# Ledger of designs, part 204: peptides against a protein of PDB entry 3WG5

Target 1, 218 residues: chain A of PDB entry 3WG5
Amino acid sequence: LAKNIVYVAQIKGQITSYTYDQFDRYITIAEQDNAEAIIIELDTPGGRADAMMNIVQRIQQSKIPVIIYVYPPGASAASAGTYIALGSHLIAMAPGTSIGACRPILGYSQNGSIIEAPPKITNYFIAYIKSLAQESGRNATIAEEFITKDLSLTPEEALKYGVIEVVARDINELLKKSNGMKTKIPVNGRYVTLNFTNVEVRYLAPSFKDKLISYITD
Target 2, 218 residues: chain A of PDB entry 3WG5 as posed
Amino acid sequence: LAKNIVYVAQIKGQITSYTYDQFDRYITIAEQDNAEAIIIELDTPGGRADAMMNIVQRIQQSKIPVIIYVYPPGASAASAGTYIALGSHLIAMAPGTSIGACRPILGYSQNGSIIEAPPAITNYFIAYIKSLAQESGRNATIAEEFITKDLSLTPEEALKYGVIEVVARDINELLKKSNGMKTKIPVNGRYVTLNFTNVEVRYLAPSFKDKLISYITD

## One batch from the design tools (peptide; made by RFdiffusion4, then SolubleMPNN)

Design b2_p22_1_s2 (from b2_p22_1, 8 letters changed)
Fold by OpenDDE base, seed 4:
Structure b2_p22_1_s2 (fold): chain B 218 residues (1-218), chain C 218 residues (1-218), chain A 22 residues (1-22)
Amino acid sequence: as target 1 above (218 residues)
Amino acid sequence: as target 1 above (218 residues)
Amino acid sequence: KSNVMNATGVFPITFADRAALP
C-alpha cells in the first residue's frame, strides 16, 4: 500500500512576513505531494499581527491538514503563535510547552516597557481570536482570556479546557494520538479524518533563506 | 471613449506581512478591473525584509502597472520601502519626501541600538537591491549606497541620479508627468506605455482590517 | 521544464515591529 506522506517542518522564532513565507513554502510542498498532513513544529514568542493573520489565512486555504505542534519541550506558541494554532486543523503540544499570552501590543517603548494597544485594537483581536476558536470548535472563552488576562496555559490545561487536541512527546506519539481525529476546521470544505496508520514522515529542511531569516529573528 | 481606470491606494506604516496583503488586495482589485495602473501612495519607515521581498514579487507579477508614489509630503520610502519602489513599474515622489536608508538590520537591542546584520545578510541585500535597480534600469550604484552608506535622497536627488522617474506634488501632476512613460519593468512580459489622457481616478479605501493593521503598525 | 530556481532568500529585516503581538 502506498505510504501516506506526513511532512514535518519547523518554524521557530518571531512571527514575521518571513514566517508566512515559510508556512506557505512548507504547506505548498506538502500540498503538491498530496500529503496526509503537514506538521509544523512551532516555537514562537510571538511577532507581528499582520503576519499572523496571513499565516492563519494560508493555513485555512491549505489543501491538506496543517497540524501545529508546539515543540520541542520549552517551546511556546505565545502571542501570535496562539492565533496561528487556533487557526489550524489540529493543535498539539509537547510537555513543558506553553500557549497563550495573546494581548496585542503596539510595541516596546525605548525603556523596554510595553506600549499598550488601544481598546479598538484589543477588541478587534478579541473578536478575531474568538472567531478562530469558534470556527474550530475550541474554547472561545479561554481564547478571549488569552488576551484579556494575558493567560498562558500548559499543554494539560489547554487540552483540559478544549483549546488543543493533543499532548504528545514526539512526532510518533503525535501521529499515534491524532490518528483517526477529525480536523477542527475544514480542508477543502470538508472535515478530514486523519489517517496516520501507514505513513512516511518527511522532514522539510529550512531553505537557506529560512535559515538566514530565522537567524536574524532569533 | 471608455475612461481608463487608475486606482489609488494608500499604504502607510511599517512593511509587514499585512502590508503584503494590502498590496495584494489593492493590485488584485485593479487587475480585475483591467485598470491602466494602480498608484500606491507609500509612506513607510521600513519594515520586514521578507514582507518586502514578497511585495516586490507581487508587484512584479502584477497584470497592470504598479506605481509607487512616495506621498504625501513628509512621507518616506525608507528602508524596505525603497526596495519596494525599486521593484515597481514606476517611482514617483512628492516634494519633501525621502527614499533610501536601506541597510538591513537584525533589529533593535533592548537599549534601542541597532543590531547590525552580519555581512552575509548585508551582501545579500546589496546584491538584491542592485538587481532590482538593474532590472528596472535605475541607478544600481546609488541602490548599493542606500545600503553601504545608508544613503537617503530627496526627490530631486533621486530623480537626478536615476533612482526615480517622477517628482509630483499630487496625483494629478503624477498622472500628467507619467503619461506616455514606459514602465521600468515589464507588465505581463511587456514594457507598457502609460496612458493617463482619459482616466478616471478611483480611490481604494482601506478595509477594516487594513485600518486596524495600519493603526497597529503606525 | 523551466528550472525556476526560486532562490527566495528572504532575510528578515525586523524593523522594530510597532505592532507586535507579544
Scores: peptide ipSAE 0.021, ipTM 0.255, DockQ to the pose 0.140; fails the geometry check
Fold by OpenDDE base, seed 1:
Structure b2_p22_1_s2 (fold): chain B 218 residues (1-218), chain C 218 residues (1-218), chain A 22 residues (1-22)
Amino acid sequence: as target 1 above (218 residues)
Amino acid sequence: as target 1 above (218 residues)
Amino acid sequence: KSNVMNATGVFPITFADRAALP
């Protein structure tokens, strides 16, 4: 029986292998406690494709619902963050946040210019992002355009176009609005109806290692 | 006038953005002193493509010769390390080291399995690695096979096939053997003849940050 | 040490709007 516990954790910064470790740790803690869900407050400009794919897979393998919440105001789920969101059980955004801008790049040159990815790489990730959208019943056309047009959306637009499920100002509003919603992807093979009635909210803190890595990567 | 100074620095571990910073710092120090060259003792299993490309570019923009030395025995310049080497002014290897295994991957799944790169990505890096080989007058066929066959070579094989220029047991032997060699790529538009006669060897140490990052990434 | 960090031969593509400044 799921405990009436919801975990909340923050992941900020670039998507890296360390970010994967954070996701894994946070989700594992919540799984061990049989939480109703975990909410990940996400603020990322993007990052590594490998780490992103691993994170998506980790979310998909979660024994509990994983909610990606783009928070606080001013935050973004850009690029890799968008993929992660699209791979999750529910997406929420706070007002004043953004999602999208998913065009893959090979990196940055010394002068700070983008090294363009070959069309071949771009096409791979078009297929991948469309798959994530389709599997979650989200707007695959817009998902593609996040790449092909490097599109970014507001929370209101993302909601309108069926990219995300919730716009919420804070955790309390998120819990209230998402209560009774079905996960957009299955948990252990079943779509779960979220029950956030009278839940205990537990905040997870970054580990010492997480803090140190964040300090170094910033 | 170049000072009769040769810098030696070590770069060990995965190729990341931090590795780029190390390369940049080391080369910059050597440039500022108008060193005859810098030798980078490289031991890497591979890493990020973006960081690799940036490192290659940084080497190509160096005001002094950059020698990649796969060292110590047991070390490798695998994957990204091979590209970096092929992009450098001279490649040396110690006995008991290896080079190659350049097949790009998207990452690792949670189970540790390789996520295969689409043919499109592979083809891009085939073209890229061949370009590096051709520009440096090294064996472009073998460079391609580092990807297509995931080939790894010993120092002796790599020398034989024209992938590298020097096999040396230590820095002293490297300096001796490479003395009078021309760089395989230009420095400031000109191929430079290395002069290692009566040079002062200066060792660069990793910064505190470099040490910390290494500790975390290991 | 996550197996991901020990990954040899990885050429990850990046999705970033900005170069990660250290």
Scores: peptide ipSAE 0.030, ipTM 0.280, DockQ to the pose 0.441; fails the geometry check
Fold by OpenDDE base, seed 2:
Structure b2_p22_1_s2 (fold): chain B 218 residues (1-218), chain C 218 residues (1-218), chain A 22 residues (1-22)
Amino acid sequence: as target 1 above (218 residues)
Amino acid sequence: as target 1 above (218 residues)
Amino acid sequence: KSNVMNATGVFPITFADRAALP
């Protein structure tokens, strides 16, 4: 019997237009191969709101389930990463990771102080993050507090409060625990039941561009 | 009876040379007035290693106890902030704050990826953070893991593991709970027992420069 | 020495373009 393919890819660092291109590339590869799902190992401190919204849209338009996995231990789905996670078909977290701290800002002052976003922007993102939570059947009250209180949660807390679906130490445990779960948002208009009983895991490597950029910065 | 003065000042945002100047100014004011202590309400995502080390040195040279209070809820003593906290006479955290995530980095790549610090730098900061923990009688194993695992802890965990000394909701609770505690590092070569039974709280406002910079960025 | 002095730890990181998310 042909094994269902599950792709695994890593997205690390700031959320930028380049990060969007990575998401798009990875999801496209998995779509082309009719994968059962793609798992994105996400470790991000946050980033740009525009890129984040585009990434959420790309996930929502995916032809296959996109699982955001906050990984490895020490990683976070911080700020923009939380929005992306809430926009995904399933959220998993490894022990020792965090999710939250979503308060939008305009930037940093010369003294290093945070420049607060005006109320109109804050309110926009409150509405937006709540919509992501509601659409995915996740805790919209906590989603709001990710902004209003800059709340951050452990995997255990996030699971308890219904923000995430899975706590898993590694890919094998993630596949085991998420097997038979329904996606929290639809895939092509339908909620999909994940089938990870007979899967081939395929890891997607960074692109040549990703490697080139890493070499320039080393 | 003349009330013992406790100063309270806020330091928010990135750790920079300007942040050092703020620490220096605030501590100097409190020293000049022979304050019982200064409480620095710290909310920082981290920042520059050089500025951080200078701040730690300035705290260690203080003529009065410097209490780092991770405040308000949602705040963090992240990265450089953890080092500063570990270098202080007492660490307090408000509920809903965090401490840790101390892995040094060189910066960010063009693709938004973290540029990892070379092993020599990482090892340097492992030794440095462990020294701060050891000198203050705090958990040096956890301090190391703040780097090696990019560990972040809640106030409850940090208290449990002996990283911090106080969990407090506000200044009043902080004063109450820290009353009678000995400083974790010496003040002028002596461990000081804090006396907060009859204190006048004095808030230090941002300097004109701090205000000016905020206005330029708004 | 110069490399150590340039070391940073920043979390969260944001871009100050329009609305940024830490």
Scores: peptide ipSAE 0.022, ipTM 0.232, DockQ to the pose 0.084; fails the geometry check
Fold by OpenDDE base, seed 5:
Structure b2_p22_1_s2 (fold): chain B 218 residues (1-218), chain C 218 residues (1-218), chain A 22 residues (1-22)
Amino acid sequence: as target 1 above (218 residues)
Amino acid sequence: as target 1 above (218 residues)
Amino acid sequence: KSNVMNATGVFPITFADRAALP
């Protein structure tokens, strides 16, 4: 019986149009190979809202399950990263990671102070993040509080509150714990039961372009 | 029996004069082929008020039903998009989408802050959006609050409050749910009962120009 | 009429790039 393939890729740094290209590339590769799933190891402080929304759409249009894994320890799915996670088929976090702090901003002033977004923008993203949570059957109240209170959670808290599905130390534990779970959003209109019983893990390396862009944005 | 044709087209990005050209082109094609309806998959953060008003007029002058479908998940009918939707024959939303945030602005300052519209402009658009809601038998109170409170809603909320008619995951579910519904505004002076029982779905591809313009405005 | 036509609703929005880790 042909082993189910699970791809693992890494996305680190600010969410930009280039990050979208990374997501698109990784998911496309996994789709083409009819992978059982792709795991995206995510570590982001946030980034652009437009890129974030495009990434969410790309995930939701995926022909295969996309698992967001906040990894390694010390990583975060901060701001835009939280939206991306909430838009995915499954969320996992490693111990020592964080999720939340989703308040939109217009940018930073020259003195490094945050330029607050107007209420219009804040309310837009409140509705958006709540919609992502509701669609995925995750805690919409907490999702809102990621904005209204700039709430950040530990993996244990996020699991407890129903924001995420799995706490796992590594890919092997993630596969083990998520085996038999249903996706939180549909894949091609159907909720998929993940099958990780006989899987081959394939790591996708960042392209040269991915490395270069990450270097430029850091 | 000749199958009823339903066209599906996509409009994404800022509402501009070019967006008007897209609407006009798509609707004209569907009119020429005597389609049962056209579905416009809409994803917009907003845009120009002048273009928006022209689009609304073009929809209302359509010889066939125009269905605005906020799609895919993660999409929005924000600001100008809400007006367009409220001016249409039927509104649908996919799960994970949003509608609202309609407060007019004059633009952005150099620091990225919103330049507020004067009360005269705000009041004009309050009257305008309420008129669209009233004409279509949709919730005019909520329509006003899209401006006065910069309210944004989920699909479920929008359905509950009578802002939209359908929540659907995809085109097939939209066709199924909207089959037998009456248009919310008249087509050539008559309210039309939608007939989607034996339909052929035809997708309209964006023109090269449409793709280029979208790329430039992003 | 001319001033009303210049109204826009476009939001370039960013999220905080630096999560202030508490």
Scores: peptide ipSAE 0.056, ipTM 0.315, DockQ to the pose 0.188; fails the geometry check

Design b2_p22_1_s3 (from b2_p22_1, 8 letters changed)
Fold by OpenDDE base, seed 5:
Structure b2_p22_1_s3 (fold): chain B 218 residues (1-218), chain C 218 residues (1-218), chain A 22 residues (1-22)
Amino acid sequence: as target 1 above (218 residues)
Amino acid sequence: as target 1 above (218 residues)
Amino acid sequence: RSNVMNATGIFPITFEDRAALP
C-alpha cells in the first residue's frame, strides 16, 4: 500500500508578506504531491495583520489538512501566530511553548513603547479571532481573552480550554496522537479524518530566498 | 565662510521598518555634521502604517530640517509616502511625479483584491493625516481627501492647493526655490529659515544592508 | 540600526497604492 505522505516545514520569525510566500509554497508542494497533511512547525512573536489574514485565507483554501505545530520547546505562536493557528485544520503544541497575546497595535514608538491601536481596530480583531475560533469549533471566549486580557497559555492550559487539539513532544508523538482526529475546519468543504497509520514524513527546507530574507529580518 | 552642508539621500520602495532605519541613519548623519538640511529623494508606492508613523516621528524629532523631495520624474509619494511628506519640514516635487492615494487597507487577498480596512481604521488615519497637515500649515481638507476620495495630485495641483511648497526639476532648482523659506514645522521648537545661498551638497549612499533589503523586497 | 523591538501582538495597518504594485 503506497505510504501516505506527510510534509513537515518550519516557519520561524515575524509574520510578513514573505511568510505568506513560505506558507503558500509549502502548502502548494504538499497539495501537488497529494499529501495526507502538512505540518507547519511555527515559532513566531507575531507580525503583520495583513500577512496574517492572507496566511489564514491560504490555509483555509488548502486542498489538504494544514496542522500548525508550535515547536520546538521555547517556541511561541504569539499574536499573529495565534490567529494562524486558530485558522488551521489542527493545532498542536510542544511542552514549553506558548500561545496567545493577540492585542493589535499600530507599531512601536522611537522609545520602544507600543503605539496603541484605536478601540475599533481592537474590536475588529476581537470579532475576527472569535470568528476563527467559532468556525474551527475552538474556545471563542478564550480567543477573545487573547486580546482583551493579553492572555498567554501553556500547552496544557490551551488543551484544557479547548483552544488546541494536541500536546506532543515531537513529530512522531504528534502523528500518533492526531491519527484519527477530524480536522477542525473543512478541507474542500468536508471535514477530513486524518490517517497517520502508515505515513512517510518528508521535510521541506526553506528556499534560498526564504533564508536570505530571514537572515536580513532577524 | 564655511559652506553650509546640505545632505541628499534617496529612499525608494515600500515603507517598512527597514525604511525607518534608513531615515534614522540618514538624518542622524546630517545632524552629526550640523547640516543646514537633509533632502530625502522619496519614491514610494506606500507601505506599513507603523513604519510610516515612526518615520514621521523621527522626522519631527530631527535637529535639522528634513525636506521630502518626490524625485525623479515618474516617482510618487503615494499612501504612506504622503503621510511622511506631510510630517516633514518642507515638501518638494519634481514635474511628472504624484502625491496622494492614502486610503488605509488591511492588505491584499490571494486574488490581489484589497482587504478593506474597517471604517474606524479609516477614520483614525483621517484624523491623523489632518493633524499632520494642520501642524505643518498645509491643506487639511485635501489631506483628508487623499483618503476619502483616493485623491492623487500632480505637483502643480499640490502646490496650488497648498499641500506642498516647491516644484523643482532638480536639486539645484530645489535649493534655489527653497532658499529663504521657513520650515512648515518647528526644528527644536523653532521655525527655521533655510539658507541655501552658499551650500555644499553631499550625497549619502544606501548601506549594504539597505541595498540587500531593497533587492529582496523589490 | 534602531533595534526595532520585536514584540508580540503587532498588527500594523498598510497603505499601498495598487497601481504601484509590480
Scores: peptide ipSAE 0.025, ipTM 0.249, DockQ to the pose 0.511; fails the geometry check
Fold by OpenDDE base, seed 4:
Formats: sequence, structure tokens, C-alpha cells
Structure b2_p22_1_s3 (fold): chain B 218 residues (1-218), chain C 218 residues (1-218), chain A 22 residues (1-22)
Amino acid sequence: as target 1 above (218 residues)
Amino acid sequence: as target 1 above (218 residues)
Amino acid sequence: RSNVMNATGIFPITFEDRAALP
């Protein structure tokens, strides 16, 4: 029986336009190989809203399921990372990770204080994050609270409240638990049942460009 | 004879991951319609290097010719915009526009001074911009000087030095002048001869998302 | 690590007028 391939790649650091490139490259490779899925191990404190929206769109346009895995322990899908997760086909989190804190900001003032986004922007992202949650059948109320209350959740809470689908310690447990699950959003217009019964895991390394950008963003 | 379609869209403001989304959306629409080309009216002071590289990649992956048109008068393809232009199938500029000033920076200090990029990064972008110029048969020496000297050129100078292909006042003149030109980079592996003899011009409006991001970035 | 590759040009990568997600 032809081995189903699952790609695994890591995206760490701030969400930027470069992060989009990483997502695009990784997903494209997985698409070209007709992978069963790609798992993106995500660890981000947040980043740019524009990059985030592009990443979400890229995920939604993927020909294969994109699983966001908040990993390793100590990682977060904070801020922009939460949107990305909510826009993906499946969300998993490792124990000791976090998700949420999604309030948009304009930036930081010279004194290091947050410059609040105007209500116009905040409300836009509330609508956006709720839309992502609704489209994926995830908890839109909690999604809104990620913004309005800057709520952050543990994996256990996120699972309990229907924000995420899997809590898993590692890739093997993730594959085991997600085997037979339906994607939370369509893949090319169809909800896909994940088949991780006989899979080969292929790890994608960061490109030279990826390493450079990671180096620049850290 | 079936009307060849040329799409025209505007991208204005800072180059960000959202700008990538705009490029991607516009190019995708034009691809879906099997357009003869898309003309992107570009006006940018620059922006993020990561977003820029993604945009270049998206342009290079386009199934149709992407023409960057620095427009209207007073517009610029500054910094990141120059890279995007150099990565495109054809560059046009309107009189009174500018191109260049491509030195990478880390950002601005609290006092508003430029934080210089380390030589490592500067050299990377020198190599990158030269590669774009070389691949497109454009002036790689000038491309380097866009960084090393922060050189900016007028349309007339840019044309003279072989940085751009067309100086045009408007879309009609652009179509007329570029008719029969070969793309400076391949479209799906082939250099395309542009056919603007019997074209319908279709303007793409910014999406709600595009408007929002433009509003946020201004 | 300084977000060096993020800024080509005269403009800061993070504009105060831009919505960033923390």
C-alpha cells in the first residue's frame, strides 16, 4: 500500500511576511508530493496582522490539510498565531503551550506602552476571528474573547471549549489522535478525513532564506 | 477574435504581508481569466523585505505576465518596490515617478534615525537584487547601486540604464509601447510576447480586506 | 534578534499606524 506522506515543518518566531513565505513553501512542497497532510509546528508570540491574514488565506487555499500544532511545550500560538490556527484544517497543542491574546495593536510607543488600535480595527478583527471560528466550527465566543479580553487558554481549556481539536505530546500522538478526524475547514471544497494509518513522516528543514529571516527576526 | 484581457490593479502604500495578499489575489484573478497580462500600478515607499521576497516569488510563479507600472506621477517604487519591479515580467514608469533607494535597514531608532543593517544582511540583498536584475536582463550594476549608494532614478534614467522597459503616461500608452515586447522573465518557463492589439482593460478594485489594510497601513 | 530583513527602505517595519497582533 502506497505510504501516505505527512510533512512536518517548524515555524517559530514573529509572524511576518517572511512567515508567509515559510508557510507557502512548506505547503507547496507538501502539495507537490500529494501529502496526506502537513503539520506545522507553530511557536509564535504574534506578529503582523497582514501577514497573518495572508497565511490564513494560503492555508485555506491549500490542496492538502494543514494542521497547526502548537509545539513544543513552552510554545505559543499567541496573537497572530491564534488566527492562523483558527484558519487551519486542524489545531493541535502540546501540553504546556498556550493560545489566544489576540487584541490588535498599532504598535508600541517610545516608552514601550501599547498603542491601542482604534475601534474600527479592533471590530474588524473581532469579525474576522469570529468568522474563522465559525467557518471551522470552533468556538466563536471564545475567539472573540481572545480579542476583547485578551484571553489566553491552555491546551486543555482550548480543547474543552472547542477552540482546538487535539492535545498531543508529540507528532506520533498527534497522528494517532487525529487519524480519522475530519478537517475543520474544507480542502479544495471537501472536508477530508485524515488517514494516518500508514504514514511516512517527512521533516522539512528551513531554507537558507528561512534561516536568514529567522536570524533577522530574533 | 476573442478579446485579450488585461487586468489593471493598484497597490499603494507600504510593502507588507498584506501587500502580498493583494498581489496574490490580483494575479490569481488574472490567471483565472487567462488574461494577456496584469498591470499593477505600484506606488510604494518601501516596506518589509520578507513581504517583498514573497511578492517577487508570487510574481515569478504567475501564469500570466505581471507588469509593474510605477504610477501615477508622484508615485515611487522605492526600496522594496524596486525589488518587486525587478522581479516582474515588465517594468513601466510614469513621468514624475522614481525607483531605487533599496538599502536594507533594521528599522528606525527611537529618535527616528535609521538603524543600519549589518553587512551580512546588506550583502544578502545586494546578491538578491543583482540576481533579480540578471535574471531579467536588467542592469545589475545599477541594481547594486540602489543599495550601496541608495541610488534613486527617474523613469528616463531608469530606461536609459536598462533598469526598466517602458516610460508611459497612462495605461493606454503603456499598452501601446509594450505591445510586442517580450517579458523580461519567463511566464511558466517561456518568454511571452505581449499582445495588446485587441485588449479589454479590466480594473480590479481592492477588496474590503485590501481597503482595511490600506487604511491600517496609512 | 533585530528584524533586519523585514525592512527594505526608509520606513520602519512596524508602523504605529499599522495593526499588529501582539
Scores: peptide ipSAE 0.022, ipTM 0.240, DockQ to the pose 0.089; fails the geometry check
Fold by OpenDDE base, seed 3:
Structure b2_p22_1_s3 (fold): chain B 218 residues (1-218), chain C 218 residues (1-218), chain A 22 residues (1-22)
Amino acid sequence: as target 1 above (218 residues)
Amino acid sequence: as target 1 above (218 residues)
Amino acid sequence: RSNVMNATGIFPITFEDRAALP
């Protein structure tokens, strides 16, 4: 039986193999407890493309709805964060956050210049981000512009253009506004109607490993 | 004898105790080799205030010029990164980077809201950032506005307003433009004229620990 | 897919971490 539990966990910083492990751990805990959903408070400037793709895949394989919440005010779902959000079951943003800026780079040269991704890689990610948008019924034109124009949007713009589903100032408002919404992608092959009536909110703490990694990253 | 060596190292991600260790290690290596300067390619969204203050102190205690280079394009010296930059001997930015947004926060609440720093803490950091600006002869009014208005500047704006010293697209242009400039703060009690004529550029790799931390943070 | 994955496509990481007080 699905418990009236919603998990909340924070993922902050660069998207990496460790970020993947955090997503995997958090989602697995929520799955094991048959949570109604997990909300990931996301604040990321981006990161590794491979880790991002693995995270998207892990979200898509989730047995429960994964809600990406760009939070708190001042947070961003930049670059890889936008892809992750677009691959999720629901996107929310707090006022004063941003989403976008998705142009891939190969890294930084020794002289500090961006090593531009070759057109083939850029085009790959254009196709990839458009696919995520289309699969989730979100604005694929804007998704493409996140790359081609390095577009960044406010929550209000992102909502207006159909990139995200909710603008909420806190978890309580998020739960209230998203209650009764359908997931934008399937959960185990089915679109799920979110039920946040009389839910227990449980916050997941970072594991000792997460704390160590955060300590090492922090 | 000062060697015609300029070290370049990258610091990316959150400002933490590990970031302090990276700064300390990089600067120590460059000091030991009597380098003309070290350039830190900085890309940070901010981080811990204590780590930031320790980093600023470590830079101020450096036996050689420490140049903060906000790099590559798309990078930022946000929040703690701005303080670090303002505490350095020279600030450079690549086109397409940003600096600012320095309002301190206590963290994030369980509901994802920013826990506002009490006015006493905000005022402390206003005084602190103004002190860094004044000590380095940089624009203290703008430094204050980095907090009070959450101001963020482009490289061109930051240069125009006297927040930074150089806009450069790469290390070679940085060395060329900064050659003959005086450090904005003393090195061992003396303002140093930078000499980047016929220098060897040496890139510092992350230590295994840095790689592990970057791997854990990455 | 593997070659694109091995391309260390680092997305620009803009971390806006506000200085958290310890």
Scores: peptide ipSAE 0.023, ipTM 0.237, DockQ to the pose 0.119; fails the geometry check
Fold by OpenDDE base, seed 1:
Structure b2_p22_1_s3 (fold): chain B 218 residues (1-218), chain C 218 residues (1-218), chain A 22 residues (1-22)
Amino acid sequence: as target 1 above (218 residues)
Amino acid sequence: as target 1 above (218 residues)
Amino acid sequence: RSNVMNATGIFPITFEDRAALP
């Protein structure tokens, strides 16, 4: 029987293999306790595409709903963060956050200019992001434009266009608004109706390793 | 009963979360088949420290010996690759390869200059790399100098200084030379003597995803 | 804070919004 527990954890900074480890650890803890869901407060400028894809896969394999919450105000789910959000069971954004800017790059040149990804790579990620959007019943056209136009959206725009499911100021409003919503992707092969009635919110602290690497990578 | 199978897989390019997935997948396959060992042909200029640490952890948790083989000639186990090697059960290098250059950096500035890591980060990785060397009975002083002097070594130098265990031109020579060697770290809590007598070599192909991300990250 | 990367030569495909980097 699912405990009336919702876990909340923060993931901030670049999307890296360590970010994958953070996601994996947090989701695993929540799974072990049969939580109703885990909310990941996400603030990222992006990061590695490979790490992103692994994170998406880990979310999709989750035994419980994983909610990506772009939080706090001023935070972004930029680039890789958008993919992660689109791969999740529910996306929420706080007012004053952003989502999008998903164009892949190879890196930065010595002069700090972006090294553009070749069309083949860009096209791959177009297909990938569209797949995530389609699988989750979200706006695949906008998802594509996150790449092709490097588009970024406000929470209100993202909600309007069907990229995200909730705009919420805080965890309490998020729980209230998302209560009774169905997950946008299946959990263990089934779409789940979120039940946030009378839930205990438990905050997961970053591990020592999480703190260390955040300290190293920030 | 361990099958007389040795798996060989190639990991090339930057150390990323996807590289972690590659290591995890390859090691898992070899574990499932109760292989005598897996040889990872490694060619990397480095990459993410977080991914590296996860890879090291995954190797250390392996149920079978993981041999890092810096291969082919011209390849390097640079930076993050050196840490991975030092975290493994056995290190081999082909002639014409290199190991070292482990100084952590925060990234590259707009002008392409290295953004230096603060001393606290550098010191952390000094401690970390020394720990890996000490745990594996390898040269901790040289391991430290991989950071403090950004030192790179030839296979012959690395062997001489006790950083690596084998110099080998190819897989056959590697198997021959490493036969009867003990792992430098434990496998399931025990140091294992490698038995490469009459082994079948099985090459693991990169998954479609592996090929894609290699294509994306190279 | 940029990730501690020790990469001498190859830039991974990153999805990074520079504008969001402090």
Scores: peptide ipSAE 0.032, ipTM 0.284, DockQ to the pose 0.203; fails the geometry check

